# Peptides against a protein of PDB entry 8YVU: the designs that were tried, part 89

Target 1, 39 residues: chain A of PDB entry 8YVU
Amino acid sequence: PQLCYILDAILFLYGIVLTLLYCRLKIQVRKAAITSYEK
Target 2, 160 residues: chain B of PDB entry 8YVU
Amino acid sequence: TWLTVLKKEQEFLGVTQILTAMICLCFGTVVCSVLDISHIEGDIFSSFKAGYPFWGAIFFSISGMLSIISERRNATYLVRGSLGANTASSIAGGTGITILIINLKKSLAYIHIHSCQKFFETKCFMASFSTEIVVMMLFLTILGLGSAVSLTICGAGEEL

## One batch from the design tools (peptide; made by RFdiffusion4, then SolubleMPNN)

Design b2_p16_3_s2 (from b2_p16_3, 9 letters changed)
Fold by OpenDDE base, seed 3:
Parts: sequence; structure tokens; C-alpha cells
Structure b2_p16_3_s2 (fold): chain B 39 residues (1-39), chain C 160 residues (1-160), chain D 39 residues (1-39), chain A 16 residues (1-16)
Amino acid sequence: as target 1 above (39 residues)
Amino acid sequence: as target 2 above (160 residues)
Amino acid sequence: as target 1 above (39 residues)
Amino acid sequence: LLLLELMVKKLKEFLA
């Protein structure tokens, strides 16, 4: 059971990191799209 | 298009495979160091007794390294070698998953048969711990197999 | 303990989905960058 | 160790 909780913590952290990276990437795509639209 | 994407991510997949292999090796080493698997009755640790964390980790590591080297040097002979290594690693990963599933079934059966209500009992604790470790190894093996298969597809695409 | 394993499965699936979405988004960013470079 | 560092660097580049 303790190992399961450790795995949950790792997966949760991984999910948070991926979500943050996804958000940053999404913002970059939006910025690139806006820049391309202005050109 | 898919082949191009996989080719660009080939090195990353190789690194992921090596990392997965290292984690599996570390888990195997820790389990072997902490637990005297040889003295444990039953097939709860059959995957460990078979040495899967060790040889599996070695195969995945070799496959990942060869994939990275093949991508860097961009030589035809390395492409074939990487393809062969990735194929072998994929087969090894599949075999490992099978062994882990069998071990998991045995561990679960053991827990059910002994009606492990008291987790503090040595046998029940060992069975539960084994099950947890096997599940973790299974996840890692699936990740490794995914990377190996992806690398194999990339290598096959380069030969075409 | 059973809930922990269920949580692990959900988090694992979430991680896979996020990884796929991240890859797709990364491809979009690359396409946007190429389009911006051609303009 | 050098290969490991290169792998980590590439991983960071891939993640960034």
C-alpha cells in the first residue's frame, strides 16, 4: 500500500508537470498564431 | 508523416528506454538487496527469480544506446544494428510483460487463498509488497516496450 | 489499498493522454514556426 | 557520464 501511494505521488507530479508544459506550449502556439496573423 | 515524427523523436525514445531500463535495474537491485528472494516460498517473486529486472534492463539499455548511436552517426550499418536491437528489446519486453502478468496472478491468488486480513503478517506483507513491485515493474516494462516498438518502427521506416 | 491502485490506473491513463496531447501540440508549434519562417 | 549528460540535455531540449 505504501508503494502504491508513492507511485501515485510520482504519477501525480508527472501529470502536473505535463499539464504545466502543455499550458506553456499552448500559450506559445497561440502567440505564434497571433504573430502569423499580424504578418 | 507519422514516420517523420517518430524519426525526430527517436533519440528521445531511446533516452526514455535507457532511463526505464535503469529504473528497472535499480528496482531489481534494491529488491534483491532488501529481500532474500531465494528463501521465499512460492512463486510470488517468480519474475525476480527469473532475473527479469536484470536481463530486461540490459536489453532495453543496449537497445536505447544503439538507437541513440544510430541516430547520431546516421550510418546504414548502425541502422540495421539498431533495428535488430530494438526488435530484440521489443521481444524481451513482451516476454517480460508476460512473466510479470503471470507473477501478478500468482501473487493475487496467494493473497486470496491465505485471506490476508492482517497485512502485518510476514507472508501477507511479502505477497502485497511483491504485487506492488510487480505492478510498478509492469508499468515500466510497458513504457520500455512502447519506446522499443516506436524505435523499431522508425528503423523499419528508414530501411524502406 | 484498492483505491490506490485505481488511482494509479487513472493517473497512468491521464499521463498517457497528456503525453499524446503534448506531442500533438509540439507538432503544431513546429508547423507554426515553419509557417512563420516561410513568411 | 558524458553520454548521460548529453541525454539529459537532449531531454531538456525535448521538454522545452
Scores: peptide ipSAE 0.464, ipTM 0.798, DockQ to the pose 0.022; fails the geometry check
Fold by OpenDDE base, seed 2:
Structure b2_p16_3_s2 (fold): chain B 39 residues (1-39), chain C 160 residues (1-160), chain D 39 residues (1-39), chain A 16 residues (1-16)
Amino acid sequence: as target 1 above (39 residues)
Amino acid sequence: as target 2 above (160 residues)
Amino acid sequence: as target 1 above (39 residues)
Amino acid sequence: LLLLELMVKKLKEFLA
C-alpha cells in the first residue's frame, strides 16, 4: 500500500511535468505558425 | 532533417531503455537485499526466483547501449546490430510481461486464499508487497518494450 | 488500497498518452521551424 | 559513470 502511494506520487509529478512541457511546445508551435503566416 | 530528428529520438529511447534497465536492476537488488526470497515459501516471488529483473535488465541495458553506440558511430554494421539487439529486447520484454502477469495472478490468488483483511499479518504483508513490486516491474517492462519496439521501427526505417 | 492500484493504472496510461502527444508536438515544432527557415 | 553523466546531459538537452 505504501509503495502504491509512492508510485502514485511519482506518476502524478511526471504527468504534471509532461503537461507543462506540452503546453510550452504548443506555444512554440503557435509562435512558429504565426511567424510563417506573416511571411 | 528527418534523419536528425530520428537520431535524437533513438538516443532518447536508448537512454530510456538503459534507465529502465537500471531501475529494474535496482529494484531487483533491493528486493534481494531486504527479503531473502529463498526463505519465503510459496510462488509469490516466482518472477524474482526466475531472475527476470536481472536478465531483463541486462537485455534492455545491452540494447540501449548498442543503440547509443550505433547512433554515435553512424556505421551501417552497428545499425544492423542495434536492430537485432532491439528485436531481442522486445522479445525479452514480452516474455517478461508474461512472467510478471503469471506472478501477479499467483500473488492475487495467495491474497485471496488467506483472506488478507488484516494487513498486519506477515504473510499478507509479504503478498501485498510482492504484488506492488510485480506491478512496478510490469510497468517498467512495458516501458522498456515500448522503447525497444520504437527503436526497432526507427532502425528498420533507416535500413530501408 | 484497491483505489490506489486503479489510480496507478490510470496515471500510467495518462503518462504514456502524454509522452506520445509530446513526441508528435515536438515533430510539429520541428516541421514548423524548418518551414519558417525555408521562407 | 562518465557515460551515465553524458546520457543524463543528453536527456536534459532533449527535454529542454
Scores: peptide ipSAE 0.467, ipTM 0.806, DockQ to the pose 0.023
Fold by OpenDDE base, seed 4:
Structure b2_p16_3_s2 (fold): chain B 39 residues (1-39), chain C 160 residues (1-160), chain D 39 residues (1-39), chain A 16 residues (1-16)
Amino acid sequence: as target 1 above (39 residues)
Amino acid sequence: as target 2 above (160 residues)
Amino acid sequence: as target 1 above (39 residues)
Amino acid sequence: LLLLELMVKKLKEFLA
C-alpha cells in the first residue's frame, strides 16, 4: 500500500509536469504560426 | 485566429473543470453511500462533513459553465465574466485544498496514533479509506484550481 | 489499497494521453518551424 | 443538455 501511494505521487507529479510542458508547446506552436503568417 | 484558439482553450478548461467537479461529486456520493460519515468519530472525514465534495463541485461546475458560455460572447464581456467566475472558482478551489489538507493531516495522524498494522481492523480500514479518498479529492481539486487559475490568467491577459 | 491502485490506473492513463498529445504538439511545432523556414 | 453536448464536442475536438 505504501508503494502504491508513492506511485500515485510520482504519477501525479508526472502529470503536472506534462501538463505544463504541453501548455508551453502549445504556446510555441501558436507563436510559430503567427510568425509564419506574418512572413 | 489566435483568439479562436484561445477561446477553444478556455472552453476546454471549462470542460475540464466541470469534469473534475463531476468526479468530485461522484466520489462524494460514493463515500456517503458506502460510509456513514456522520457517525464516524473524530475529524477523519472533516472534508466530507464540511460538504466539500458538494460545494466544491458546484463551484467548479459553475466556473466551467461560465467559462464556456463566456467564450461564445464578445471579448469584453467574456473577459469580465469569465475572469470573475474563474476568480471565484480559484478561491473556492484554494479553500477546498486547504480543507482537504487539514483532513489529510488528521487522517494520517489518526493512522499514526493507532499504529494501524492490521488493514482488516474496522477503524484502520476506515482511516485508510478516508486518507485515500481525501488524496484523490485533493488531486482533483488541484487540477480544478489549475484550470481555474489558467482561465483567470487568460482572461486577465485579454482585459489588458 | 484498491482505491490506490485505481488512482494509479487513472493517473497512468492520464500520463499516457498527455504524452501522446505532447508528442503530437512537438511534431506540429517542428512542422511549423519548417514551414516558416521555407517561406 | 445543450451545454453538456457542446462540452463533449469540445472535449472530443481537443482530444483529436
Scores: peptide ipSAE 0.472, ipTM 0.812, DockQ to the pose 0.023; fails the geometry check
Fold by OpenDDE base, seed 5:
Structure b2_p16_3_s2 (fold): chain B 39 residues (1-39), chain C 160 residues (1-160), chain D 39 residues (1-39), chain A 16 residues (1-16)
Amino acid sequence: as target 1 above (39 residues)
Amino acid sequence: as target 2 above (160 residues)
Amino acid sequence: as target 1 above (39 residues)
Amino acid sequence: LLLLELMVKKLKEFLA
């Protein structure tokens, strides 16, 4: 049971980090698209 | 740049917030239906007795809905209203987290005091179940707070 | 204890889905960068 | 329920 809760915490942290990374990557894609359009 | 991205994801964050609120509400209703909270010791289900799953879910839902409406209509008054609702939701989320942490500590203390070696004992089972539900609600509250804070930052950026 | 395992399963699935989406987005960014460089 | 369905559809569109 203790291992299950530890796993939950790790997975939760992983989910948050992945969400942040996904947002950053999405921003990069949009910036690249804008730069390509101005050219 | 960060503000622009947050603005574009505002609707998604709002939907996530509403979903989180609905899940919290569902858990709250299920717990109330399965367990007679009124007959249980106050320390174990203090968060439920305070009605946090209900009012917290309502605040998160309102915040998410206002955020979505504000994004769709792009009206100044709606932006201000959404910012206010998001701020209130953030405060409510923080308070809820605090209450849940206190409840979790009490539940853990109860489990330790009674030396719950026998899982089949009614008191130990109830304490364990309560602890699990509180942990789940804590995770949902953290997610809701994160979305509310993100929406608040977006709204603040639009006002500047 | 059962709720903990259910939560673990949900979080694990969420993590996998996010990872796949992140990979797809990363590939799109790379393709966009290559297309911009060839022009 | 209809609002929820619309939100789910929008979420899918966003993910997509």
Scores: peptide ipSAE 0.470, ipTM 0.805, DockQ to the pose 0.024; fails the geometry check

Design b2_p16_3_s3 (from b2_p16_3, 7 letters changed)
Fold by OpenDDE base, seed 5:
Formats: structure tokens, C-alpha cells, sequence
Structure b2_p16_3_s3 (fold): chain B 39 residues (1-39), chain C 160 residues (1-160), chain D 39 residues (1-39), chain A 16 residues (1-16)
């Protein structure tokens, strides 16, 4: 049971980090698309 | 194009907030339906007794809905209203997290006092179940707070 | 204890989905960068 | 329910 809670914490943290990275990457894709449209 | 993409992100965050609120409400309703909290001795379900799943879910739902409406109509007054609602939801989320942490501490203390080595004992089972539900609610509240804060930052950026 | 495992399963699935989406976005960014470099 | 459906549709659009 303790291991399950630890795993939950790790997975939760991982989910938050991935969400942030996904947002950053999406912003980069959008910037690239805008730059391509202006050229 | 940047604004449209940001709008899509805001809408997604709003939907996530509403979904989180609905999940919290569902969990609260299920717990209230399955367990008669009024007959349970102690403060193990203090967060439920305070009605946090209900009012918290309502605040998050309203915040999410206002964010979506503000994004769709692009009206200045709606943007300010959404910002205010998101701020209020963030405060409510913070308060909810505090309450849940206190409840978690009480539940853990209860488990330690009763030396719950036997899972099949009714009191230990209830304490363990309460702890699990509180942890789940805590995670959902953190997610909701994160979405509300993100929406608040986006709204503040639009006002500047 | 069972609820903890259910939560772990949901978080794990969420993590996998986000990872796949992140990889797809990263590939898109790379393709956009290459296209921009060739122009 | 309609709002929930709209939210699910938007989530699916975001995931696509």
C-alpha cells in the first residue's frame, strides 16, 4: 500500500511535468507555424 | 493566430477545470451515498462534513464556464469577470487543499492510534478508505488549482 | 488500496498518452524547422 | 449534459 501511494506521487509529478512540456512544445509549434506563414 | 491558439488553450483549461469539478462532485456524491458520514465517529471525513466537494466543485465549474464564455465572446467585461472568478476559484482551491491536508493528517493519526495491522477491521477499513478518498480529492484539487492559476495568468496577460 | 491502484492505472495511461502526443509534437516541430531551413 | 458533450468534443479536438 505504501508503494502504491509513492507511485501515485511519482506519476502525478510526471503528469504535471509532461503537461508543462507539452504546453511549451505546443507554443513552439505555433511559433514555427506563424514564422512559416509570414515567409 | 496566436490569440486563437491561446483561446483554444484557455478553453481546454476551462474544460479540464469543469471535468475536475465534476469528478470531485461525483466522488463526494458516491461517498455520501455509500457511507453515512453522520454515523461515523471522529473527524475522518471533516472535508466532507464541511461540504468541500460540493462548493469546491461549484466554484471550479463556474470559473471554467466563465472562462469558456469569456473566450468565446471576447468581451472586456467578461474577461474581467473570468479573471475574478478564476482568482476566487484559486483561493477556494487553496483553502480546499489546506482542509484536505488537515483531514489527511487526522486520518493518518487515527490509523496510527488504532494500530491498524488488520485491514479487515471495520474502523481501520473506514479510515483507510477515507484516506484514499482524501488523497484522490487532494490530487483533483491540485489539478483544478493549477488550471485556475493558468487561466488567471492568461487573463492577466490579456489585461496588460 | 484498490482505489490507489486504479488511480495509478489512470495516471499511467495519462502519462503514456501525453508522451505519445509530446513525441508527435516534437516531430512536427522538427519537420517545421527543416522546412524553414530549406526555404 | 450538452455542456459536458461540448467539453468532451473540445477535449477530443485538443487531443487530435
Amino acid sequence: as target 1 above (39 residues)
Amino acid sequence: as target 2 above (160 residues)
Amino acid sequence: as target 1 above (39 residues)
Amino acid sequence: LLLLELGVKELLKFLS
Scores: peptide ipSAE 0.464, ipTM 0.800, DockQ to the pose 0.025
Fold by OpenDDE base, seed 2:
Structure b2_p16_3_s3 (fold): chain B 39 residues (1-39), chain C 160 residues (1-160), chain D 39 residues (1-39), chain A 16 residues (1-16)
Amino acid sequence: as target 1 above (39 residues)
Amino acid sequence: as target 2 above (160 residues)
Amino acid sequence: as target 1 above (39 residues)
Amino acid sequence: LLLLELGVKELLKFLS
């Protein structure tokens, strides 16, 4: 049971980090698309 | 540029596969060292009795190493070899997942039958621990399979 | 304890999905960058 | 160990 909780914590943290990275990447894509449209 | 990106991804996947294999080996060795599976009554550790942590880890390690070596040397023959190894690793991973699922079902059934709310019983503790380890191994196996399949697809794409 | 295992499974699946989405997004960013460079 | 180091570096590059 303790190991399960540790795994949950790790997976949760991993999910948060991935979500943040995904958001950052999405913003970058949008900025790149805008720059491409202005050219 | 696209090929360069794929190459970097292949290297990363290979390293991930090796790491997964090493973790599986570590878990297997620790479990075998701490728990004498041969003396444990029941089929709770069927996956361990089958030696999956050992042979599975070996297959994944070999596949990952071959992928990295193939990428570094940029030789066509090595790419084919890596593709073959990745395919074999994918098959091994699928088999391992099946075995682990069966073991998980047995472990869960054991826990339910004995109403293991009392964690103080050695048998219940062992069953719970086994279930946790099996779940972790299952996750690692799925990750390994994913990496192997990805590498296989990349290798197949290079051959076309 | 049973809830912990279920949570682990859900979080694991979520992590895989996010990883795939991140990879797809990264590929899109790279394609956009290449297209921008060709212009 | 060198391969592991390279993998970690690549992972960091991927995350950056």
Scores: peptide ipSAE 0.464, ipTM 0.799, DockQ to the pose 0.023
Fold by OpenDDE base, seed 3:
Structure b2_p16_3_s3 (fold): chain B 39 residues (1-39), chain C 160 residues (1-160), chain D 39 residues (1-39), chain A 16 residues (1-16)
Amino acid sequence: as target 1 above (39 residues)
Amino acid sequence: as target 2 above (160 residues)
Amino acid sequence: as target 1 above (39 residues)
Amino acid sequence: LLLLELGVKELLKFLS
């Protein structure tokens, strides 16, 4: 059970990091789309 | 297009394999150091008794290293070697998953048979701990197998 | 303890989905960058 | 260790 909680913590952290990266990437896509539209 | 994407991710997959292998080795060594598996009766730690964390980790490490080296040097002979290593690692990963599943079934059966109401009983605690470790190893093995298979597909695509 | 395993499963699934979405988004960014470079 | 460092750098590059 304790190991399960540790795994949960790791997976949760991984999920947060991936979410942040996804948000950053989404912003980049939006910026690229705007730049492409202006050209 | 899928092959090109996989080729670009080969280095990442190789690093992931090495990392997975290292984690498996660490878990194996820690378990062997903390627990005297040889004195544990039953098949609760059958995967550990078989030495899977060690040889599996070695195979994944070799596969990952060869994949990284193959990508860096871009030599034809290294590509073949990497493909062979990745294939071997994939087979090893599949075998490891099978062993871990069998171990999980045995551990769960043991817990069920002994009706582990008191978690603090040594046998029940060991069985529960074994189950947790095996589950973690199973997840790591699945990740390693996924990376190895991906690298194998990439290598096969380069040879075609 | 059982709730922990359920949480692990949910987090694991979430991680896989996020990874797939991240890969798709990364491909989109790359395509957008290539298109922007060709213009 | 060098390979590990290179792997970490590549991982960071991939994540960036």
Scores: peptide ipSAE 0.457, ipTM 0.787, DockQ to the pose 0.023
Fold by OpenDDE base, seed 1:
Structure b2_p16_3_s3 (fold): chain B 39 residues (1-39), chain C 160 residues (1-160), chain D 39 residues (1-39), chain A 16 residues (1-16)
Amino acid sequence: as target 1 above (39 residues)
Amino acid sequence: as target 2 above (160 residues)
Amino acid sequence: as target 1 above (39 residues)
Amino acid sequence: LLLLELGVKELLKFLS
């Protein structure tokens, strides 16, 4: 049972990191789309 | 193309595979150090008795290292070697998953038979601990297999 | 304790989905960058 | 340990 909590913590951190990266990429895609539209 | 993306992520996948292998080795060594699996009756630790954490981790590590080296040197002769290693690692991962699933079923059956409702009994504790470790190893093996398969596809794409 | 295992499964699925989405977004960003370079 | 450190550095580089 204690190992389950450790795994939860690791997976939770992984999820947070991926979410942040996803947000950054989404912003980059939006910026690229805007730049392509202005050209 | 999908192949181009895999090529660019090859190094990352290799690092992930190495990391997974290291974690598997760590778990294997910890379990071997804390528990004397040879004296435990039953097949609760069948995956450990089979030595999967060790040979599986070695295969994943070799595959990951070869993939990283192949990507860094960008040499054609390394592509085939990396592909072979990744294929072997993928097979090993699949076999490992199968063994872990079987072990998990046996562990769950053991818990059910002994009506392990109370955590205080040593046998129930060991069975629960084994189940937890097997589940963790299963997750790691799935991740490793995913990386190995991705690297294999990347290598196959480079040969075409 | 049983909730921990359920949480692990949910977090694991979430991690896989986010990884796939991240890969797709990264591909889109790269395609956009290539298209912008060719213009 | 050196290989692990190298791997961690590469991972960080990839994440940045």
Scores: peptide ipSAE 0.461, ipTM 0.795, DockQ to the pose 0.025

Design b2_p16_3_s4 (from b2_p16_3, 9 letters changed)
Fold by OpenDDE base, seed 2:
Structure b2_p16_3_s4 (fold): chain B 39 residues (1-39), chain C 160 residues (1-160), chain D 39 residues (1-39), chain A 16 residues (1-16)
Amino acid sequence: as target 1 above (39 residues)
Amino acid sequence: as target 2 above (160 residues)
Amino acid sequence: as target 1 above (39 residues)
Amino acid sequence: LLLLELLVEELKKFLS
């Protein structure tokens, strides 16, 4: 049971980090699309 | 451009395989250091008795290292070698998953037989701990297999 | 204790899905960057 | 140790 909670914490942290990276990447895609549309 | 993307993905997958292998080795070492498996009665640690964390970790480590070296040197012979190693690692991962599922079933059966409602009983604690470790190893093995399969597909695509 | 294991499974699945989405988004960013460079 | 340093360097490249 204690190991389960540790695993949950690690997976939760990993999920948060991936979500932040995904958001940053999505913003980059939008910026690139806007720059491409203006040209 | 597509080749550059695939190269970056291959490096990431290789690093993931090595990391997975290292985690598996760490868990195996910790379990062997904390628990004397030879003195534990029953087949709860069948995956550990079979030595899966050790040989599985070695296979994934070799596959990951070969993938990274192949990408860094950009040699055709290394690409073929990496493809072979990734295929072997995929087979090893599949076998490992099967062993872990069998171990998980045995562990669950043991918990049911002893009616482990009380967590503080030594046998129930060991069975629960074994189940948790087996589940963790199963997840790591699935991740390793996914990485190996992805690298195999990428390598096969480069050969075509 | 059973809820912890279910949470682990959900978080693990979520992590895999996010990883796949991140890879797809990364490919899109690269495609957008190439298109922007060619213009 | 050299392999570990190479691994850490690759991880930094992916995280950047």
Scores: peptide ipSAE 0.463, ipTM 0.799, DockQ to the pose 0.023
Fold by OpenDDE base, seed 1:
Structure b2_p16_3_s4 (fold): chain B 39 residues (1-39), chain C 160 residues (1-160), chain D 39 residues (1-39), chain A 16 residues (1-16)
Amino acid sequence: as target 1 above (39 residues)
Amino acid sequence: as target 2 above (160 residues)
Amino acid sequence: as target 1 above (39 residues)
Amino acid sequence: LLLLELLVEELKKFLS
């Protein structure tokens, strides 16, 4: 049971990190699209 | 640039907030249906007794809905309203987290006092179940608070 | 203890979905970068 | 129901 809660915490942290990475990547895509449109 | 990105993600954050609120309401409803909190001795379900899943979910839902509407209509008055709602939701989320932490501490103390090694004892089972539900609600509240804070920062950036 | 396993399953599913979305977004970034390089 | 439909539509837009 304690291992399950530890796993929950790890998965939750992983979800937050992935969300942040996804946001950063989305920003990069948008920046690339804007740069491509100006050319 | 960072504020612009947050603005573009407002709808997603709003949807996430509404979803979190709905999940919180579902959990609250399930707990109320399965357990008679009024007959449980102690403050094991203090967060539920205070009605946090209900009012917290309402605040998060309203905040998320206002954020989505504000983003779609791009009206200045809606932006201010959304900012106010998101701020209120953030405060509510923080309060909810505090209540849940207190409830979790009480539940853990109860488990420790009764030395709940055997899961078959009714009181130990209820305390364990309460702890699990409170932890789940805490995670959902943290997610909702994160969304509300992000929306608040985005709204504040638009006013500057 | 059983509820933590349910939460683990939900978080795991969420992590998989986010990973797939991240991969799709990464492919889009690469495609945009290639298109920008050809111009 | 309308709110739920709007939510589903928004989720679909996010997934697309």
Scores: peptide ipSAE 0.468, ipTM 0.799, DockQ to the pose 0.023
Fold by OpenDDE base, seed 3:
Structure b2_p16_3_s4 (fold): chain B 39 residues (1-39), chain C 160 residues (1-160), chain D 39 residues (1-39), chain A 16 residues (1-16)
Amino acid sequence: as target 1 above (39 residues)
Amino acid sequence: as target 2 above (160 residues)
Amino acid sequence: as target 1 above (39 residues)
Amino acid sequence: LLLLELLVEELKKFLS
């Protein structure tokens, strides 16, 4: 049971990191789209 | 452009495969160091007794390294080598998953048969610990297999 | 303990989905960058 | 150590 909680913590951290990266990438796509529209 | 995207994806998949292999190797080493598997009665640690964390990690590491090298050098002979290594790693991953599933079934059966209500009993604790480690290894093996299969598909696409 | 394993499965699935979404978004960013370069 | 450096470099490329 303790190992399961450790795995949960690792997976949760991984999920948070991926979510942050996804958000950053989404912002970059939006910025690129805006820049492309202005040109 | 599509080739460049696929190339970057291959590098990421290769790194993921190497990382997965290293984690599996670390878990295998830790389990072997902490637990004397040779003296454990039963097939609870059958996957460890078979040496799966070690040979599986080696195969995945080699596959990942070859994939990265193949991508960096962009040579035809390396592409073929990487494809072969990825295919071998995929087969190894599939075999590993099968072994882990069998081990998991045996561990679960052991827990049910012995009515492990008292987790503080050494046998029940070892069985539960084994089950948890096997589950973790199963997840890592699935990730490794996914990366190897993806790399194989990318490599096959480059040969066409 | 059983709830922990269920949580692990959910987090694992979430991680896979986020990875796929991240890959798709990365492809979109690359396409946007190429389109911006051609303009 | 070289393999670790290569891994770190690839991770940086992936994160960028």
Scores: peptide ipSAE 0.469, ipTM 0.798, DockQ to the pose 0.023
Fold by OpenDDE base, seed 5:
Structure b2_p16_3_s4 (fold): chain B 39 residues (1-39), chain C 160 residues (1-160), chain D 39 residues (1-39), chain A 16 residues (1-16)
Amino acid sequence: as target 1 above (39 residues)
Amino acid sequence: as target 2 above (160 residues)
Amino acid sequence: as target 1 above (39 residues)
Amino acid sequence: LLLLELLVEELKKFLS
């Protein structure tokens, strides 16, 4: 049971980190698209 | 740059907030249907007695809906309304987290006091179940607060 | 204990979905970068 | 149901 809760915490943290990384990557895609349009 | 990203993800954050709110509402409804909280003595279900799953879910849902509508219509009045709703949702989320943490501490203390070695004992089972539900609600509240804060930052950036 | 395992399953699924989306987005960024370089 | 449909549509847009 305790191990399960620890796993939940790890997975939750992982989910948050992945969400942040996804947002950052999406920004990069948009910046790249804008830069290509201005050229 | 960060504000631009958050603006583009505002709809997604709103959807996530609505989903979180719906899950919280569902859990609250299930707990209320399965357990007669009014007859349970003690502070094990203090968060439920306060009605947090209900009003918290409503605030998050309204905030998410307003954020989505504001993004779609791009009207200034909707942006302000969304910002206000997101701010209120953030405050509600913070309060909810505090209540849930207190409830969790009380539930854990109850488990320790009764030395719940026998999981099948009614009191120990109820305390354990309450703790699990509170933990789940805490996670959902944290997610909702995160989305609300993100939307608030986006709205604040648009007003500047 | 059962709720913990259910939460683990949901979080795990969420993590997998986010990872797949991140990979797709990363590929899109790479394609956009290559296209911008060739122009 | 309308809200749910709207939510599903937004999820589809996000996944596209």
Scores: peptide ipSAE 0.469, ipTM 0.801, DockQ to the pose 0.023

